# Peptides against a protein of PDB entry 6DSZ, part 79

Target 1, 361 residues: chain A of PDB entry 6DSZ
Amino acid sequence: NYVVTAQKPTAVNGCVTGHFTSAEDLNLLIAKNTRLEIYVVTAEGLRPVKEVGMYGKIAVMELFRPKGESKDLLFILTAKYNACILEYKQSGESIDIITRAHGNVQDRIGRPSETGIIGIIDPECRMIGLRLYDGLFKVIPLDRDNKELKAFNIRLEELHVIDVKFLYGCQAPTICFVYQDPQGRHVKTYEVSLREKEFNKGPWKQENVEAEASMVIAVPEPFGGAIIIGQESITYHNGDKYLAIAPPIIKQSTIVCHNRVDPNGSRYLLGDMEGRLFMLLLEKEEQMDGTVTLKDLRVELLGETSIAECLTYLDNGVVFVGSRLGDSQLVKLNVDSNEQGSYVVAMETFTNLGPIVDMCV

## One batch from the design tools (peptide; made by RFdiffusion4, then SolubleMPNN)

Design b2_p13_2_s1 (from b2_p13_2 with S1M T3V N12V)
Fold by OpenDDE base, seed 1:
Structure b2_p13_2_s1 (fold): chain B 361 residues (1-361), chain A 13 residues (1-13)
Amino acid sequence: as target 1 above (361 residues)
Amino acid sequence: MAVFPASGELPVL
């Protein structure tokens, strides 16, 4: 009996950092197709805690902390539209991943969007938003007592959404999205009414952004607003302030992923299709009234890594580079550059053995 | 509590 031990997937398709195992533990969660790996980040490196098999490819993986929770919960959506909210429980040496809520959010009618599944969580944990189909925005209300994830759709006039995020600091849940129409790409905002199950007019819009604008980053307070990343430009907008940069270095390769470094949104990691790692910096100006405004945007090349599918900042300048095409890495960001001008040092490399092609014979 | 040994401040680039 040759037990063909099915080789574990090694290609990373998502990663997230938070406090999932406890309030005090810093965790790295890694999605490898149908596999979820949970690590505790320690002074000695990554300690494996649990591996979990999912009933499908992980398409969305987000940590969130509802009011009154001591630690983060995990939202997962699979490529087959199975949604769940997971909680980590430990009792002595016994480790359980508890499904707090689940549901299938597939629609019988709709065109699946060509840009794939987008899943986002409101920063105040009021709802989950899903862009699954063209012309629809799906809302899952977050209720503590709801074991069944129920969703409803709101019609979106903008049929071709490129990316969408919830904004910070909004009285009502507010989305910001890049969309394409026959006139080009644009940014728009909508407030989401849970009560009326409709969109209201958002606080701002920006028509005619860069033709290749591909990503939205929601910026936390005190800055607020959003960053829009294109092929040639990076723009900030918060309704009152607009700022754009076009650093020549980003034109060489498309930025494909991002991760926030500082809780206040002053720095972001950016990864491109060549494996270059950048820092995006938001320079602050403190006004006499104590308000913080954006003074400038800057992009700095840190160095080279494996081609990132996802990035997550851990702690003390350590970054996890999740790669689908190459080896995933733990890298250290240094204050001083090496002789080659790189601020990046590889600490650990995780061999990617490629996709297991099930040869259906 | 710093998880990895602090080998320095993050590059304030």
Scores: peptide ipSAE 0.029, ipTM 0.741, DockQ to the pose 0.357
Fold by OpenDDE base, seed 5:
Structure b2_p13_2_s1 (fold): chain B 361 residues (1-361), chain A 13 residues (1-13)
Amino acid sequence: as target 1 above (361 residues)
Amino acid sequence: MAVFPASGELPVL
């Protein structure tokens, strides 16, 4: 009887940073298949706090802070469409992860989208949005008193959504998405009416974006709007301002993940399929009326890391590189480059043991 | 307080 000690999963499929354990603690949360790892970010490094087994592979993991909460709550969706909202609770030495709400959001009908599950949260915490199936957008209203996550579907005319985000600074919850039709890829916005359970016309659209446009980044105030990342171009649009760049350096490999560095959305980390780490910079211009507008976009190569599945900026130039294919890393961003021109230094490496090949013997 | 020194020492590129 070979008790194959089931090796804990080491491949990272998601990571988020926030204040989950307390209002004051900075946490790193790591999804490894069915396992959630919770760390506190300290001066000495990552302190492990708790590991949580989930009832399935984690497909979505997002932190959010509803109005009047002192700390972040965690939304998790599994690959089997089990949704939950989790709260961290400590009572002396006892650490509990409390399920505040749960539900199954699976539909009996619908084609699962080829680009996988997308889960997003409105910045004002009014709703969760889910793209699970082609031609459907699922909405989970966020209500504090509701222990049961109830969802409804809104029909999307756009059958092939590539990526979707909620925009910032919108009176009504507003989504921005890249979709594909026979004419190419496009960007569109919709307002989400909770009352009528329908889409209203959004503030803007951009037809015929780059053919390989793959990611939407919602930009917080004061800029607002969205960044659209393609294979060859990066574009910004907020309804009033459009700006596009096509830096040759991004053509070499597909950008696959991103993370916001600054709360105001002035900088983003970008990771590509070769493990290159970039900084996207939004240069501001202050108008005479005090309005902040985007002046320019710039992309800089920082260095190389493991191939990121996810990136999260922690603090003081420290970045967690979550890797599915390679070793995950803590890396330090430096102001000055090394002799090789890299601004990236590996601080810690977390060995990925790879997929447990179930050798059915 | 995340003390990889505090959030004030962001590398400004």
Scores: peptide ipSAE 0.020, ipTM 0.679, DockQ to the pose 0.355; fails the geometry check
Fold by OpenDDE base, seed 4:
Structure b2_p13_2_s1 (fold): chain B 361 residues (1-361), chain A 13 residues (1-13)
Amino acid sequence: as target 1 above (361 residues)
Amino acid sequence: MAVFPASGELPVL
């Protein structure tokens, strides 16, 4: 009996940075199929802390900090619609991952969406939103004392949601989403009423965005609003201000992932299908009343990495490039370019062994 | 606490 030690999955399908192990620790969490890897980010590099086997392929992995929590909690949704909220507990040398809440969020009726599972968390931790099925938006209210993740569905008239996020700075939980209809792609917002279990009219909409608009980035305060990324354009909208750019450099390859660098949303990393790494910059304008508005958007090519499935900024210009198709990397962003005009230097490479195709011989 | 060697600030591009 050759116990083929099933090689641990190496392809990265998600990564998140936050304070999961403690309030002070910076963590990198990496999803590799059914495996969750937890690292502490240190001056010496990534220190492995724990590996967790999940009950299914991780489809959503998000850190969030409810009011009164000292550290982040982890929301995980699997491809089989098992949801959990995890807490890290350490007692001396004993490390436990505690399930705070769990549930299955599968519906008996619904067409699974072609663009896959989307899971989002309200920035104020009022709810989790899930786009699992066409024409449905699932809501999981976040309640501290509830060990059961109870969900309800709100009917969504827009059947073909491309991407969705919760907006920042909204009195009620507000989603912003790109959807497709027979007339093209559009952006819409809805407020989510937990009380009435319905959508209310959101603060704004933008009809007829770029035909290939694929990603929504929720921008934190002071800017607020959202960035919409397409194949040819990047647009910003917050209800009051609209700005669009069409930098020729992004037309060469589709942007497929993003990560916020600055807490205020002034910079974002963008990764494309060719492994190009960009910085999206939000230039601020300070008004006489002290309000901050978006002055301009700029995109800069930083360099080339492995093709990112996910990106996460760590600290001190270090970025984790999670790759599904290639080797994952730690890269350093430098202020000055090298002789080739690249601001990116690979620090560490994590070999991706690919899918072990069990060749049944 | 600064993590990784502080070999330069983030490019303020």
Scores: peptide ipSAE 0.023, ipTM 0.692, DockQ to the pose 0.411
Fold by OpenDDE base, seed 3:
Structure b2_p13_2_s1 (fold): chain B 361 residues (1-361), chain A 13 residues (1-13)
Amino acid sequence: as target 1 above (361 residues)
Amino acid sequence: MAVFPASGELPVL
């Protein structure tokens, strides 16, 4: 009996950074199919803390900190619509991952969206939003005392949502999304009423964005609003200000992932399908009233990495490049370019042995 | 405490 020790998955399909193990620890969490890897980021590199087997492929993995939690909680949704909220607990050398809440959020009716599962968390931790099915937005209210994740659906008139995020700085939970209709792609906002279980009119909309607009980035205060990334353009809108750039350098390959570098949303890493790593910069203008407005957007090529499925900034210019198609990397961002004009240096490479073909035996 | 040695500041582009 050859116990073929099932090779652990190596392809990365998600990564997040936060304070999961403690308030002080910086963690890197990596999703590899059904496996969650938890690291502490240290001066010496990534220290492995725990590995967790999940009951299904991880489709969504997000850290969030409800009001009065000292550390982040982890939301996971699997491809089979099993949702859970996880907490890290350590008692001496004993490490436990506690399920605080769980539920199945699958609907009996609905068309699964072709663009797959989208899961988002309100920045104020009022709710989780899920785009699982066309024409439906699922809401999971966040309640501390509820061990059972209950969800409800709100009908979306927009059947073809491309991407969706919660906005920052909104009195009510507000989503911003790119959708497609017969006239093209558009951006719209909705307020989410937990009480009435309906959408209210959001603060703004932008009709006729770029035809290939594919990603929404919610921008924190003081800027607020959202960035819309297309194939040829990057646009910003916050209801009061609109700005668009069309840097030729992004036209060469489709941007497929992003990660916020600065807590205030001044910089974002962007990764494309060729493994190019960019910095998106939001240039500030301070108004005489002390308000901060967006002056300009700029995109700079940093260098080349493995093709990123996900990116996460760690600390001190170190970025984790999670790759599904290639080796994952820790890379260093340098102030000065090398002789090739690259600001990126590979620090560590994590061999990707490819997809585990589930041989149904 | 800086997690990685401070020798690589983020490019302030």
Scores: peptide ipSAE 0.026, ipTM 0.689, DockQ to the pose 0.456

Design b2_p13_2_s2 (from b2_p13_2, 5 letters changed)
Fold by OpenDDE base, seed 5:
Structure b2_p13_2_s2 (fold): chain B 361 residues (1-361), chain A 13 residues (1-13)
Amino acid sequence: as target 1 above (361 residues)
Amino acid sequence: MATLPSSGSLPVL
């Protein structure tokens, strides 16, 4: 009897930072296939708190805080379309992960999108949006009293959505997305009507963005709007202001992940397919009326890490680099560069033992 | 690089 000790998954496919265990604790949550790992970020490093087995591969993992919650809730969607909202509950030494709500959001009819599952949460916690299938946007209304996650579909005319986010500072939930048609890639916005279960015209659009525009970053107030990341260019648009940069350094490798550093959206980490780590900076201009506008965009090379599948800023310049292809890392960002011009120092490395080959015996 | 966000509660790892 070879007890094939089922090797724990080590490849990271998602990470998020927030206040999940308590209002005071800073947590790192790591998705490794079907496993969720929960850590508390401490002065001594990552303290493991709980490991949770999920009912399938984690495809979406997002923290959100509805009005009147003291701590964050966790939304998870699996690759088998099982959705849940999880709460951490501690009672003395007893630690429980409570399912507040659950549902299966699979459609009987639809073409699964080639770019995979996208899940997003409205910043005001009004809804969850899901791009699961071409030509459909699934909405899960967030209601406190509903233990069953009910979803509905809105038809998208845009069949080939590349990425989608909810915008900040919108009266109605508003999505911004990159899509492809025969003429190229474009950015569009829609307001989501929960009442009518339809899209209304959003505040702005940008036709003919870069051909390889791949990511949308929603920018919080005071800037608002979105950043669009391509292969050659980074653009900002908020309806009133447009700015584009084409820094030569980003052309060398495709940017594949991002994470917001500053709560106000002044800085973002960017990771590429070569393991290069960048800082995207939004330079502000304060107007005489006290309004804050974007002055410029700048990209700085920070250094090299493992190839990031996901990035998350923790605290004090510490970043978790979640890697699927290599070892995950805790890295420190320094103010000053080393002799090689790097601002990145590896603090801890988490060995990736590669894909678990499920040998169905 | 400008100063990074700090909670002030975690000693610098």
Scores: peptide ipSAE 0.032, ipTM 0.755, DockQ to the pose 0.112
Fold by OpenDDE base, seed 1:
Structure b2_p13_2_s2 (fold): chain B 361 residues (1-361), chain A 13 residues (1-13)
Amino acid sequence: as target 1 above (361 residues)
Amino acid sequence: MATLPSSGSLPVL
């Protein structure tokens, strides 16, 4: 009896950092197809805690902390539209991953969007938003007592959404999205009414952004607003302030992922299709009234890594580079560059053995 | 580059 130990997936398709195991533990969660790996970030590196098999490829993986939770909960959506909210529980040496809520969010009618599944969580944990189908925005209200994930759809007039995020600091849950129409790409905002199950007019819009605008980053307070990343340009907008840069260095390769470094949104990591790692910096201006406004945007090349599918800042300048095409890495960001001008040092490399060929036996 | 966020709890690898 050859026990063919099925090779574990090694290609990373998502990663997130937060406090999942406890309020005090810093965790790295890694999605590898149907597998979730949970680590504690320690002084000595990544300590493995648990591995979890999912009933499908992980398409969305997000940590969130509802009011009165001591630690983060995990939202997972699979490529087969199975949604769950997971909680970590430990009792002595016994480790359990508990499903707090679950549901299937598949619609019987709808065109699956060509840009794939997008899942987002409101920063105030009022709802989960899902772009699964063209012309629909699915809302899952977040309620503590709800074991069954119930969703409703709101119609989007904008049929071709490229990316969407919830904004910070909004009285009502507010989405910001890039969409395409026959005139080009545009940015729009909508408020989401849970009560009326409809969109209201959002605080701002920007028509005719860059033709290849592909990503929305929601910026925390005190800046607020959003960053829009294109092929040639990076733009900031918050309703009152607009700023755009076109650094020649980003035109060489498409930026494909991002991660926030500072809690206040002053810095972001950017990864491109060549494995270049950048820092996007938001320069602040403090006003006499104590308000903070955006003065400038700057991009710095940090160095080279494996081609990132996802990035997450851990702590102390350590970054996890999740790669689908190459080896995943732990890298250190240094204050000073090496002799080659790189601020990046590889600390650990995780061999990618490629896609598991499902041999149908 | 400016100082990066640190919890101060993890030893600087």
Scores: peptide ipSAE 0.068, ipTM 0.770, DockQ to the pose 0.112
Fold by OpenDDE base, seed 2:
Structure b2_p13_2_s2 (fold): chain B 361 residues (1-361), chain A 13 residues (1-13)
Amino acid sequence: as target 1 above (361 residues)
Amino acid sequence: MATLPSSGSLPVL
């Protein structure tokens, strides 16, 4: 009897930061296949709090804070379409992860999208949106009293959605998405009516974006709108302003992940397929009326890390680099560059033992 | 680089 001690998965496939354990605690949550690792970010580094086994590979992991909650809740969707909303509870030394709501959101009819599962949460916590199948957008209304996650589908005319986010500062929940058609890639917005269970026309669209436009970043107020990241270009659009940059440095490797640094959306970390870490900066201009507008976009190379599957800014210039292909890292961002022009210093490295082939015997 | 966000609660690692 070889007890194959099932090695723990070490490849990171998602990470998020927020206040999950308490209102005051800063947490790092790491998805490693079927496992959720919960850390508290401390003065001394990452303190492990809990490891949770999930009933499938984690495909979506998002923190959100409904109105009147003191701390964040965790939405998880598995690759088998099991959805749950989790709450952390501690009573003395007893630590429990409570399922507040659950459901299976699988459809009997639909083509699973080739670009995989996308899950997003409205910034005002009105709904969860899911792109699971081509030509469908699934909506889960967020209700505090509902233990059963009920979903409905809205038909999406755009069959080939590349990425989608909810926008900030919208009266109705509004999605912004990159899609592909025979003419190229485009950006469109839709308002989501919970009442009518349909899409309404969104505030703006942009036809003929870069052919390799792959990511949407929703920008919080005061800027609002979205950033669209391509292979060669980074564009901002909010309906009133359009800005595009094509920094030569981003052409060398595909940007694959991002994370917001500033709460106001003035800075974002970007990671590429070569393990380069960038800062995207939104330069503000204050108008005479006190309105803040985007003046310019800038990209700075910070340094090199492991190839990020996900990035999470923690605090004090510390960034978690979640890697699937290499070792995950804690890195420090310095104000000043070293002699090589790098702002990045590795603090800790988490060995990735590679893909655990779960041989189901 | 400009100063990064800090909660002021974590000592500078």
Scores: peptide ipSAE 0.033, ipTM 0.754, DockQ to the pose 0.112
Fold by OpenDDE base, seed 3:
Structure b2_p13_2_s2 (fold): chain B 361 residues (1-361), chain A 13 residues (1-13)
Amino acid sequence: as target 1 above (361 residues)
Amino acid sequence: MATLPSSGSLPVL
């Protein structure tokens, strides 16, 4: 019996940063197909803590902290629609990953969306939202006592959702999404009623955004609202303020991932299909009443990395670049550029051995 | 580039 030691997957398809192992530990969680790798971020680099096998390809991986939890919980959805909420528990040297809740969220009826699975969590941890099928938005209410994840569907009139996020600072859970119709791409908002299991009219909409608008970034308070990223433009809208930029440098390659650097949403990393790393900056203006408004948007080229599938800022200017097509990297962001004008220095490279071809013998 | 967030949890590598 040749135990073909199945080579562990090396291609990264998701990464998140948070406080999963404890309230104090900074963790990097990496999804590699069916594997979840958990690291503690240390002065010496990434310390491996645990590897977890999942019952399918990880399609969604999000950290969230329900009110009165000391540390983050992990939501995972697989490509086979198995959902779970995981907790890290350590007792001395014993490390356990506890399933707090689980469920299968597959529908018997629905067209799977061509843009794949989208999973989002309300910033106030009231619900999980899932775009799995065209014309449906699935809601999983978050309840602490429920070991079984129950979901319901709300009908979306907008059949072709491109991306969706929950907004910050909303009294009711509010989604913002880019959708396509015969007239082009548009942005709309809906409030989600858990009680009535329906959408209410959201606070704002923007018709006729850029034709290639592909990503929504929900912006925390004090700015609120959303950033919409296209091929040629980046726009901000919060209901009261609209601002658009069209920096020529972003037209060269499609932006494919983003990550928030500042907790207040003042800066975001952007990665494109050429491995270029950008900083998006939200310039604030403080009003006389103490309100903070968006003054301007700016994009700066930081340097080049592996082609990012996902990005996550760790700490002290260290960024994890999760790559599916190339080697994943730890990179340092410097305040000053090098002789080549780059602010990016590679610290560590994680060899990608390519896709595990399931050779059916 | 402006100063990046630091929690002070990691030594500046």
Scores: peptide ipSAE 0.048, ipTM 0.759, DockQ to the pose 0.113

